# Designs tried in a protein design run: peptides against a protein of PDB entry 6B4J. Part 115

Target 1, 315 residues: chain A of PDB entry 6B4J
Amino acid sequence: DITMQWYQQLQDASMQCVLTFEGLTNSKDSQAKKIKMDLQKAATIPVSQISTIAGSKLKEIFDKIHSLLSGKPVQSGGRSVSVTLNPQGLDFVQYKLAEKFVKQGEEEVASHHEAAFPIAVVASGIWELHPRVGDLILAHLHKKCPYSVPFYPTFKEGMALEDYQRMLGYQVKDSKVEQQDNFLKRMSGMIRLYAAIIQLRWPYGNRQEIHPHGLNHGWRWLAQILNMEPLSDVTATLLFDFLEVCGNALMKQYQVQFWKMLILIKEDYFPRIEAITSSGQMGSFIRLKQFLEKCLQHKDIPVPKGFLTSSFWRS

## One batch from the design tools (peptide; made by RFdiffusion4, then SolubleMPNN)

Design b1_p19_7_s2 (from b1_p19_7, 8 letters changed)
Fold by OpenDDE base, seed 3:
Structure b1_p19_7_s2 (fold): chain B 315 residues (1-315), chain A 19 residues (1-19)
Amino acid sequence: as target 1 above (315 residues)
Amino acid sequence: LSSEVTDPPLPPPPLIIPK
């Protein structure tokens, strides 16, 4: 399976990255520990500062991240920090930055769906300039949300239930599995972030370049989802999240083919979702139903709430 | 967004995994 091969290659690359900076991570030296913490803060704090408030502030954050990845010194926590402070500094920063982008999907976007767009446009712009960060974003995303690949992890003989639950993307702490609603919120946030990344370009970059991970991957994602058996509550939730965020962009890009896909979803796939939906899971099902019906009736998918406008970039 | 309308093929029909 080409999709699983791609998944595994990204996971292997991510693992090799971790091994590459293991010296920095495992160092007992006080200076190395300090450098590690400074680099980690320099990589992650700017991402946490991303907001929907002003385009100018978003540009400052982007420039800071790009400067750090370019080997330039940046101010972090009142100190000058550079990836050149350690031979493994760049790999470590790229990994931690990518991890933080996915974490913002998991946490911030999960709680505030509109936050997907400013985070995604920065991530897309950084990916364009630093492709290794993009690969690491995918690796982190795929590991936390296998539905972003998409694939459904299978239970293997001899596997612990908790390990299987973790493979499915659940958090398991003290032998307690995460509640389904919290799980779905986190998965939703990550899918929404992904759906935003694939459609957004950094407005101050070289727009002549092809998007490093564009809408063709959105089409691929939909195609893969539709070729899989639906999962109870999960499929209805994530399909809605994906279409709400990138459906307008897909409609514009693929036009008639997109509408054929949407009809296929409504007529062929949606009944399969219904068949596995329990009375307690009707919320996600009804939401998807209403969305599909509205879009097909109006022959339009609305621009998602929080989409970055020209006025945002002038602020 | 590229102004070029790409006409990607529809996904293959769901593989009925034989039970």
Scores: peptide ipSAE 0.026, ipTM 0.625, DockQ to the pose 0.159
Fold by OpenDDE base, seed 5:
Parts: sequence; C-alpha cells; structure tokens
Structure b1_p19_7_s2 (fold): chain B 315 residues (1-315), chain A 19 residues (1-19)
Amino acid sequence: as target 1 above (315 residues)
Amino acid sequence: LSSEVTDPPLPPPPLIIPK
C-alpha cells in the first residue's frame, strides 16, 4: 500500500545516507576519528540542551544547529567544528541530528511530556530549512516506532522472535525483551514528539510557507489508526497521547470534521478497543475514555500542558 | 494559543470513515 511504500522509501533513503558517510564512520585514521567525534558532539549536544526554560536559549540552540548545517563553523567542546572538515561531514551530521531528535522523544519526552514542545519547534524549524533532516527524522521515528507510520509489523515465517520484537519497537538486550511499561513509555514519547512537530512552526522563520510535515499528516495518522484493528494496550495509549498533544490544533484546523472524527472514535472505534482490553490494561483504556468524554461534553480539547506561549518567546 | 508557532492554514481533508 501507499503507506508501506512511503515507509520503505524513507528507510532506503536513511540506509543510503549511512552508506554515504561510511568512510568517515569506519576510518581508522586518528584525525578522521577526531573529526567524527567532533561532528557527532556538535550535532547532538545542542539538542540535549533544549529545555522549557527560555525562548532566547532555544533560539541560540536553533541558530547553532542551523549554522552547523549551513557549513559555518560552530563552537563545540572548546573547538571550532565545521561539516566542511570532511566530505561526508554534512550527511553524517544530518543523520546524527535527526537520530538525536527522535532519541529525545524516546527518552526526554517519555519522562517529561512537556519537553515535546521545545524539541518539536526546533525540529520543525530545522526541517523547514533542511528538508533532508526532516526525512531522516521520519526514517528514525518510523524505525523505532512503527506506530508513528502507522503500521503493525507482522511475524513472518522463519523470523526469530527477537527480530520480530525489535520490529515492533521493543528493545532486546542479552536475549531479554523490554518490559511492556517501558516500551509503551518510549512509544508515547515518540508519538507525543511527532504530534508536536506536525503543529508547530519556528516563529522566526518564513511562516507563510506550508509546513513541511503539517497537520494534514496528523489527520492521515488518525484516519489510518481508525482503519486498523486496535492493538491491545498500544492503541489506547498512543491514541490518547496523540490527541492530548495535537487534538486542540486539529480541532481548530478541521473544526466540524474533527468533531465527526472524534464521535467516530467514541462510538465505533472505542468499543473495539474495549473488546480487546484485559483487566490489567484498563488504565490506558479508562484514560482514553475519560479524555474523549470530557472533550465531547465540553465541546473543547484543552491546550496541552507545556504548549509554548508568547511569554516563552519573550524570555 | 500563540498564533506565531502554529501551522499555516490547510484545507480540511475529507473525513475517512473506518472500515
């Protein structure tokens, strides 16, 4: 189908990117290793410094990342670093930057849901200026969280169980699969980050241009989820995460059509989730139920906690 | 809501009914 073709295309592009900078990554030369490490730090440290504290700091981080991607020298670890230090430097930095954004969804947003917004607005702004970084963000996101596509990987004959578990997004280390709660926490973080990216624009960019991956992809994601059979615990969890983060934006954008979608979720899809929900999984189910009921009763979806305000950008 | 960080207006897509 079209969705799986898109998934595969992004994965292929990501793999080609890795092959392009293989010379840099596999070099035994001491100088090449130093350059690699410097570029990796320059790409990833600024992303790890993203916080909810001040808009001015967020702008500095954005400007640093953009400067690096533009071939300008940046200060990292007390040294001047540029992608021009190696012919493969730009591809490597784009890949590592995209990987780091997704990792912040997986780790930081998973633990602190409000962190989705400052990370997402930087990612969105960088994506506008550097489309290849956006494609690589999607590739990394889709690989770690197939539910972001969305699709459910299927077990194939002859596949190792561990490989199937990894395809589903589980971490498997030393033949031990990740606990379900940790898995869902990581998936939630990535979905929340994605839901934030599709609605946010960098305020200092050209806001008249179409979002490179905007709310229309949020509508597509919901439509695709609703056209799939629910997965036990996963669907209820991620549907809530998605709607909590971008439901207000979708409501404002699509108005009556979005409310029709929300009614369909409650009346037609929610019973299907209930039918597959065990007593041990009622937490996610009840949370989704209460959210839907509240939104329909009040005819409003609240602005998510941590949403960036004008006061944030003045700080 | 800060209008400064929102997505540009897009035409609403058709409602897709679940199968």
Scores: peptide ipSAE 0.024, ipTM 0.553, DockQ to the pose 0.469; fails the geometry check
Fold by OpenDDE base, seed 2:
Parts: sequence; C-alpha cells; structure tokens
Structure b1_p19_7_s2 (fold): chain B 315 residues (1-315), chain A 19 residues (1-19)
Amino acid sequence: as target 1 above (315 residues)
Amino acid sequence: LSSEVTDPPLPPPPLIIPK
C-alpha cells in the first residue's frame, strides 16, 4: 500500500531526527541543557503567539520562525538564541517546531476552529521554505491522528490494549482511556488544521511555486476515506470537519469532479455511515447530512468561518 | 492557489467487502 509506505517513511524520518539530536536532549552538561531550553522556547513560543488579531503580527511571528530556521539569531526570553549554538540545534528546532504546529491543531484549533487558518498559513509558508519541517509536521500529525493519513490501526495479537488505544490516537493516563468526546475534539482540531494547510499559501512568499503539500492531497484523503469502511462517529465527524474547512477550495480547484465526489459521498457512502451510527451518535451524522444536503441544494460550499481576508493582511 | 483547474479522476469505487 503506497499510503502505508508513505506513512512509514515519515515516521522513520521522524525517529531518525530524534536520534540525530539525542546528544543535545540527553546531555548532562549545564551549557547544553541551557541551549536546549532556549532553542525549545525559541521554536515553540512564536507558534503559541499566532492569533487572528492582526496580519502584521502574524508576519512578525513568521519572520522570527524563518530567521531561527535560517541560522540567524533571534530574541527569545530576553536572550539571543541561534540554532548554531549546538551542532544538533537545527534538527532539534525543526522537530520541536513541527510538533508545536500539530499541538496547536490538537489544542487551540480543537477549541477554536477559526484558529486553524492563521496557524495553517504560517505552517504552509514555513513548509515552503523548510521542507523538512513539513515532513515532520506530517509525521507528528499522522502519529497523533492516524485518520489524517488516513488509515485505521489494527489490534494485533499480544498487543497491550493501552498501546492499541494510543495507536488509535487516544490519550491513556493511569490506565484510563480518554473520553470519546475529548478524543473526537482533538482529532477534529488536527484534521481542520490539515485541511487549512493544504489550501493556504503564505502571501509574502513566491506564490508561483507549487504548494509543497496542496489540494491534491485533499483529494487523495477523500478518496482514501471513501475506500475505507466508515468508523462509528469518527468518519462522520472528520469528514464534516474536512469538508467544512477545505470544501470551498476543493470545489474551486476540481469543479465538476468535486461535485461528483460530493454526490458519491451523499448517495453511496453516507448510507454506510448511517448503518453503523447508533442513536447516541446521531449528532455528527445529522451535521454531516445537513451540510451535504445544503451544499448540493445550493451548488456551493461556503467559505469557512475564520478564512483570512485581504482586510486581515492589511491590519 | 494556481488558477489552473485540475480535473482529477474520481476515486475507485468503495471496496465491496463481501459480506
């Protein structure tokens, strides 16, 4: 399976990255520990500062992240910080930055769906300039949300139940699995972030270049989902999240083929979702139904709430 | 986004899992 091969390659690259900076992370040297903490803060704090408030502030954040990844000194916590402070500094920063972008999907976007767009446009712009950060974003995303690949992890004989639950994307703490609502909320945030990344380009970059991970991956994702058996509650939830965020962009890009896909979803795939939906899970099902029916009736998919406008970039 | 409209093929039909 090409999809599983791609998944594994990204996971292997991510694991290799971790091994590469092991000397920095495991160092007992006081100076190395200080450098590690400074680099970690420099990589993650700017991402946490991303907001919907002003385009000018978003540009400042982007420029800081790009400067850091380019080996330039940046101010962080009142100190000058550079990836050149340690031979493993760049690999560490790329990994931690990518991890933080996915974490913002998992936490911030999960709670505030509109936050997907400013986070995604920065992530896309950084990915364009720093491809390794993009690969690491995918690796982190795929590991936390296998439905972003998409695939469904399988239970294997001899596997611990907790490990299987973690493979499915659940958090397990003190032998207690995460509640389904919290799980779906986190998965939704990550899918929404991904759906935003694949359609957005940093407006101050070279927009003549091909998107490093564009809408063709959105088409692939939909195709793969439709070729899988639906998972109870999960499929209806994430399919809605994906289409709400990137459906307008897919419609504009693929036109007639997109509408054929949407009809296929409504007529052929949706009954399969219905067949596995319990009475307690009707909320996600009904939401997807209403969305599909409205889009087909109006022959339009609305621009998602929080989509970045020209007025945002002038602020 | 490139202004060029792409018309990709539809995904293959869902795998009919034999019941």
Scores: peptide ipSAE 0.025, ipTM 0.623, DockQ to the pose 0.175
Fold by OpenDDE base, seed 4:
Formats: sequence, structure tokens, C-alpha cells
Structure b1_p19_7_s2 (fold): chain B 315 residues (1-315), chain A 19 residues (1-19)
Amino acid sequence: as target 1 above (315 residues)
Amino acid sequence: LSSEVTDPPLPPPPLIIPK
């Protein structure tokens, strides 16, 4: 399976990245520990500062991240920090930055859906300039949300239940599995972030270049989902999240072909979702139903709430 | 900017192609 090969390749690259900076992370040296912490803060704090407030602030954050990845010194915690402070510094920063972007999906976007857009445009712009960060974003995303690939992890003989639950994307702490609602909330946040990334370009970059992971991957994702059996609650939730965030962009890009896809979803795939939906899961089902019906009736998919406008970039 | 309509990529197997 080509999709599974791609998944595995990204996971392998991520694992190799971890091995490359193991010397930095496992060092007992006080200076190495200090460098590690400074680099980790320099990579992650700017991402946490991303907000919907002003385009100028977002540009400052982007420039800071890009400067750090470019080997330039940046100010962090009142200190000058550079990836050149350690030979493994760049790999470590790329990994931690990518991890943080995905974490903002599962935490911030999960709670505040509109936050997807400013996070995604920075992630997309950084990905354009630093492809390895993009690959690591995918690796982290795929590991936390296999539905972003998409695939459904299977239980294997001899596998611990907790490990299987983790493969499905559940958090398991102290032998307690995450509640379904919290799980779906995190998955929703990550899918929404992904759906935003694939449609957004950094406005100050070279727009003549092809998006490194553009809307064609959105079409691929939809096609792959439709070729899979629906999962109870999960499919209805994530399909809605994806279409709400990137449906307008897909509609504009693929026009008539997109509407054919949407009709296929409503007429052929949605009944399959209905057939596996229990009475306790009707919320996600009804939300998807209403969305599809509204879009088909109006022959339009609304621009998602929080989409970045020209006025945002002038602020 | 006239977003040139690009042909959608083919779905992965099993092929569910919009009719």
C-alpha cells in the first residue's frame, strides 16, 4: 500500500531525527542541558504566541522561527540562542518545532477552531522554506492522528491493549484511556489544522512556487476516506471538520469535480455512516448531515470562520 | 488571479471517482 509506505517512511525519518540529536537530549553535561532547554524554548515559545490579533505580530513570529532555522541567533528568554550552539541543534529544533505545531492542533485548535488559520499559515510558510520541518509535521500528525493519513490501525496478536489504544490516537495515562469526547476533540483539532495548512500560503514568500503540501493532498485525503469503511463517530466528526475548514478552497480549486465528490459523499457514503451511527453518536452525524444539505442546497461552501483576510495582514 | 482549475487527482484504489 503506497499510503502505508509513505506513512512508514515519515515515521522512520522522524525516528532517525530523534537518534541524530540523542547526544544533545541525553547529555549529562550542564552546558548541553542549558543549550537543549534554550533551543527548545526558542523553537516552541514563538509557536505558542501565534494569535489571531495582528498580521504584523504573526510576521514577527514567522521571521523569528525562520531565523532560528537558518542558523541566525534569536533572542529567547533574555539570551541569544542559535542552532549552531550544538551540532545536533538544528535537528533538535526542527523536530521540536514540528512537534509543537501538531500540539497546537491537538490543544489550541481543538478548543478554538479559528486558531487553525494563523497556526497553519506559519506552518505552511516554514514548510516551504524548510521541507524537513514539513515532513516532521506530517510524521507527528500521522502518529497522533492516523486518520490524517488516513488509515485505521489494526490490533495485532500479542499487542497490549494500551499500545493499540495509543496507535488509534488515544492518550493512555496510568492505565486509563482518554474519554471518547476528548479524543475526538483532539483529532478534530489536528484535522482542522491539517485542512488549513494544505490551503494556505505564507503571503510574504515566493508564491510562484508550488505549495509543498497543497490542496491535491486534500483531494487525496477525501478520496482515501471514501474508499474506507466509515468508523463510528470518528468518520462523521473528521469529515465534517475537514470540509468545514477546506471545503471552500476545494470547491474553488476543483469546481464541478468537487461538487460531484460532495454529491457522492451525501448519496453514497453518508448512508454508510448512518448505518453504523448509534443513538449516542447522533450529534456528529446530524452536524455532518446539516452541513452537506446546506452546502448542496446553497451550491456553496462558506469561507470558514477565522479565515485570514487582507485586513488581517495590514494590521 | 484566475485560479486555473487543475484536474483533481485520481482517488486511490478502490477507485471511487465522482461520476
Scores: peptide ipSAE 0.023, ipTM 0.625, DockQ to the pose 0.191

Design b1_p19_7_s3 (from b1_p19_7, 8 letters changed)
Fold by OpenDDE base, seed 5:
Structure b1_p19_7_s3 (fold): chain B 315 residues (1-315), chain A 19 residues (1-19)
Amino acid sequence: as target 1 above (315 residues)
Amino acid sequence: LSSELTDPPLPPPPLIIPP
């Protein structure tokens, strides 16, 4: 399976990255610990500062992240920080930056769906300049949300239930599995972030170049989902999240072919979702139904709430 | 999946990966 090979390749690259900076992360030296913490803060704090408030602020954040990845010194915590402070500094920063982008999906976007767009445009722009950060974003995303690949992890003989739950993307703490609502909320945030990344370009970059992970991956994702059996509650939830965020962009890009796909979803795939939907899961099902019916009736998919306008970039 | 979704206009969307 090509999809599973790609998944595994990205996971292997991510694991190799971790091994590369292990000396920095495991060091007992006080100076090395200080450098590690400074680099971690320099990589992650700017991402946490991303907001929907002003395009000028978003540009400052982008420039700071790019400067850090380019080996330039940046101010963090009142100190000058550079990836050149340690031989493993760049690999560590790339990994932690990518991890933080995905974490903003599962936390910030999960709670505030509109936050997907400013986070995604920065992530896309950084990915364009730093492809390894993009690969690490995918690796982190795929590990936390296998539905972003997409695939459904299977229970293997002899596997512990907790390990299977973690493979499915659940958090398990003190032998307690995450509640389904919290799980779906986090998965939704990550899917929404992904759906935003694949359609957005950093406006101050070379927009003539091909998007490093563009809308063609959105089409691939939909195609793969439709070729899989639906998973109870999960498929209805994430299919809605994906289409709400990137459906307008896919419609504009693929036109008639996208409408054929949407009809196929409504006529062939939606009944399969219905067949596995319990009364307690009717909320996600009805939401998807109403979205599909509205889009087909109006022959339009609305621009998602929080989409970045020209006025945002002038602020 | 209808064969019509596997032949997208240029640039071809990734072929619906057959299962």
Scores: peptide ipSAE 0.027, ipTM 0.624, DockQ to the pose 0.102
Fold by OpenDDE base, seed 4:
Structure b1_p19_7_s3 (fold): chain B 315 residues (1-315), chain A 19 residues (1-19)
Amino acid sequence: as target 1 above (315 residues)
Amino acid sequence: LSSELTDPPLPPPPLIIPP
C-alpha cells in the first residue's frame, strides 16, 4: 500500500531525527541541558504566540522561526540562542518546532477553530523554506491522528489494549483512556489545521513555487476517505471539519469535479455513515448532513471563519 | 488571472470516480 509506505517513511524519518539529537537530549552536562532548554523555548514559544491579531506580528514570528532554522541567533528569554550552539541543535529544533505546530492543532485549534489559519500559514511558509520541518509535521500529525493519512490502525495479536488505543490517537494516562468527546475534539483540531495548511501560502515567499503539500493532497485525502469504510462518529466529524476548512478552496481549484465529489459524498457515502451512526452520535451526523445539504442547495461552500484577508496582512 | 484548473488527481483504489 503506497499510503502506508509513505506513512512509514515519515515515521522512520522522525525516529531517525530523534536518534540524531539523542546526545543533546540525554546529556547530563549542565551546559548541554541549558542549550537544550533554550533551543526548545526558541522553537516553541514563537508558535504559541501565533494569533489572529495582526499580520505584522505574524510576520515577526515567522521571521524569528526562519532565522532560528537558518542558523542565525535569535533572542529567547533574554538570551541569544542559535542552533549552532550544538551540532544536534538544528535537528532538535526542527523536530520540536514540527511537534509544536501539531500540538497547536490538537490544543489551540481544537478549542478555537479560527486559530487554524494563522498557525497554518506560518507552518506552510516554514515548510516551503524548510522541507524537513514539513515532513516532521506530517510525521507528528500522522502519529497523533492516523485519520490524517488516512488509515485505521488495526489491533494485532499480543498488543496491549493501551497501545492500540494510542495507535488510534487516544491519550492514555494512568491506564485511563481519553473520553470520546475529547478525542474527537483533538482529532478535529488536527484535521482543521491540516486542511488549512494545504491551502495557504506564506504571502511573503516565492509564490511561483508549487505548494510543498498543496490542495492535491486534500483531494487525495478525500478520495482515500471515501474509499474506506466509515468509522462511527469519527468519519462524520472529520469529514465535516475538513470540508468546512478547505471545501471552498477545493471548490475553487477543482470546480465541476469537486461538485461531483460532493454529490458522491452526499448520495453514496453519507448513507453508509448513516447506517453506522447510533442515536448518541447524531450530532456529528446531523452537522455533516446540514453542511452538505446547504452547500449543494446554494451551489457554494462558504469561506471558513477566520480565513486570513488582505486587511489582516496590512495590520 | 484565471488559475488554470488543474485536473484533480485520480482517487486511490478502489477507484471512486465521481459521476
Scores: peptide ipSAE 0.028, ipTM 0.648, DockQ to the pose 0.185
Fold by OpenDDE base, seed 1:
Structure b1_p19_7_s3 (fold): chain B 315 residues (1-315), chain A 19 residues (1-19)
Amino acid sequence: as target 1 above (315 residues)
Amino acid sequence: LSSELTDPPLPPPPLIIPP
């Protein structure tokens, strides 16, 4: 399976990245520990400062992240920080930056769906300039949300139930599995972030270049979902989240072919979702139903709430 | 933009795994 090969390749690259900076992470030296902490803060704090407030502030954050990845010194916590402070500093920063973008999907976007757009446009622009950060974003995203690939992890004989639950994307703490609503909320945030990344370009970059992970991956994601058996509650939730965020962009890009896909979803795939939907899961099902019916009736998919306008970039 | 990027093929119908 080409999709599983791609998934495994990204996981292997992420594991190799961790091994390359193991000397920095496992160091007992007080100076190495300080450098690690300073680099981690320099990589993650700018991402946590991303907001919907002003385009000018978003540009400052982008320029700071790009400067750090380019080996330039940046100010973090009142200190000058550079990836050149340690031979493994660049690999560590790339990994921690990618991890933080996915974490903002899992936490911030999960709670505030409109936050997907400013986070995604920075992530897309950084990915364009730093492809390795993009691969690490995918690796972190796929590990936390296998439905972003998409694939469904299988239980293997002899596997612990907790390990299988973690492979499915559940948090398991003190032998307690995460509640379904919290799980779906986190998965929704990550899918919404992904759906925003594949459609957004950094406006101050070289727009003549091809998007490093563009809308063709959105089409692939939909095609793969439709070729899989639906999962109870999960498929209806994530298919809605994906279409709400990137459906307008897919409609504009693929036009008639997109509408054929949407009809296929409504006529062939939606009854399969219905057949596995219990009375307790009707919320996600009804939400997807109403969305599909509205879009087909109006022959339009609305621009998502929080989409970045020209006025945002002038602020 | 090549015509191929604007008109992607539909996914094949789900492989009816014969029973």
Scores: peptide ipSAE 0.029, ipTM 0.648, DockQ to the pose 0.122
Fold by OpenDDE base, seed 3:
Order: sequence, then structure tokens, then C-alpha cells
Structure b1_p19_7_s3 (fold): chain B 315 residues (1-315), chain A 19 residues (1-19)
Amino acid sequence: as target 1 above (315 residues)
Amino acid sequence: LSSELTDPPLPPPPLIIPP
């Protein structure tokens, strides 16, 4: 399976990255520990500062991240920090930055869906300039949300239930599995972030270049989801999240083919979701139903709430 | 699903859904 090969290649690259900076991460030296912490803060704090407030502030954050990845010194925590402080500094920063983008999907976007857009446009712009960060974003995303690939992890003989739950993307702490609502909330945030990344371009970059991970990957994702058996509650939730965020962009890009896909979802795939939906899971199902019916009736998919306007970039 | 939807290769070409 080519999708599983791609998944595995990204995971292998991510693991190799971790091994590459192991000297920095495992060092007992006080100076190396200080450098590690400074680099980690320099990589992650700017991402946590991303907000929906002003385009000017978003540009400052982008410029800071790009400067750090370019080997330039940046101010972090009142100190000058550079990836050149350690030979493994760049690899470490790229990994931690990518991890932080996915965490913002998992946490911030999960709670505030509109936050997907400012995070995604920065991530897309950084990916364009730093492809390795993009691959690491995918690796982190795929590991936390296998549904972003998409694939459904299978239980193997001899596997611990907790390990299987973790493979499915659940958090398991002290032998307690995460509640389904919290799980779906986190998965939703990550899918919404992904759906935003694939459609957004950094407005101050070289727009002549092809998007490094564009809407064609959104089409692939939909095609792959529809070729899979639905999962109870998960499929209805994430399909809605994806279409709400990038459906308008897919509609504009693929036009008639997109509408054929949407009809296929409603007529062929939706009954399969219904067949596995329990009475307690009707919320996600009904939400998807109402969305599909509304879109097909109006022959339009609305621009998602929080989509970045020209006024945002002038603020 | 008997839909002629194939798993598109990476990077996938635009999938043509038959009528």
C-alpha cells in the first residue's frame, strides 16, 4: 500500500531526526541542557503566540521562526538564541517546531476552531521555505491522528490494549483511557489544522511556487476515507471537520468533480455511517447530515468561520 | 464501496469520478 509506505517513510524520517539530535537531548552537560531548553523555547513560544488578532503580529511571528530556521540569532526569553549553538540545533528545532504546530491543532484548534487558519498559514509558509519542517509536521500529525493519513490501526495478536488505544490516537494515562469526547475533540483540532494547511499560502512568500502540500492531498484524503469502512462516531466527526474547513476550497478547485464526490458521500457513504451509528452518537451524524443537505441544497459550501480576510492582513 | 474510487498515488492526480 503506497499510503502506508508514505506513512512509514515519514515515521522513519522522524525517528532518524530524533536519533540525529540525541546527543543534544541526552547530554548531561549543563551548557548543552541550557542550549536545548533555549532552542526548545525559541522554536515553540512563537507558535503559541499565534492568534487571530492581527496580521502584522502574525508576520512578526513568521519572520522570527524563519530567522531561527535560517541560522540567524533570535531573541527568546531575553536571550539571543541560534541553532548554530549546537551542531544538532537545527534538527532539534525543526522537530520541536513541527511537534508544536501539531500540538496547537490538538489543543488550541480543538477548543477554538477559528485558530486553525492563523496557525495553518504560518505552518504552510514555513513548510514552503523549510520542507523538512513540513515532513516532520506530517510525521507528528500522522502519529497522533492516524485518521489524517488516513488509516485505521489494527489490533495485532499479543498487543496490549493500551498500546492499541495509543495507536488509535487515544491518550492513556495511569491505565485510564481518554474519554471519547476529548479524543474526538483533539482529532477534530488536528484534522481542522490539516485541512487549513493544504489550502493556505503565506501571502508574503513566492506565490509562483506550487503549494508543498496542497489541495490535491485533500482530494486524496477524501478518496481514501471513502474507500475505507467508516468508524463509529470518528468518521462522521472528522469528515464534517474536514469539509467545513476545506470544502469551500475543494469546491472552487475541483468544481463538478467535487459535487460528484459530495453526492457520493451523501448517497453511498452516509448510509454506511448511519448503519454503524448508535443512538448515543447521533450528534456527529446529524451534524454531518445537516451540513451535506445544506451544501447540496444551496449548491455552495460556505467560507469557514475564521478564514483570513484581506482586512486581517492589513491589521 | 463499488465506487470506482481508487486509492490515488502520491502525489495523487485529480481523481475523475465517473458519472
Scores: peptide ipSAE 0.023, ipTM 0.615, DockQ to the pose 0.070

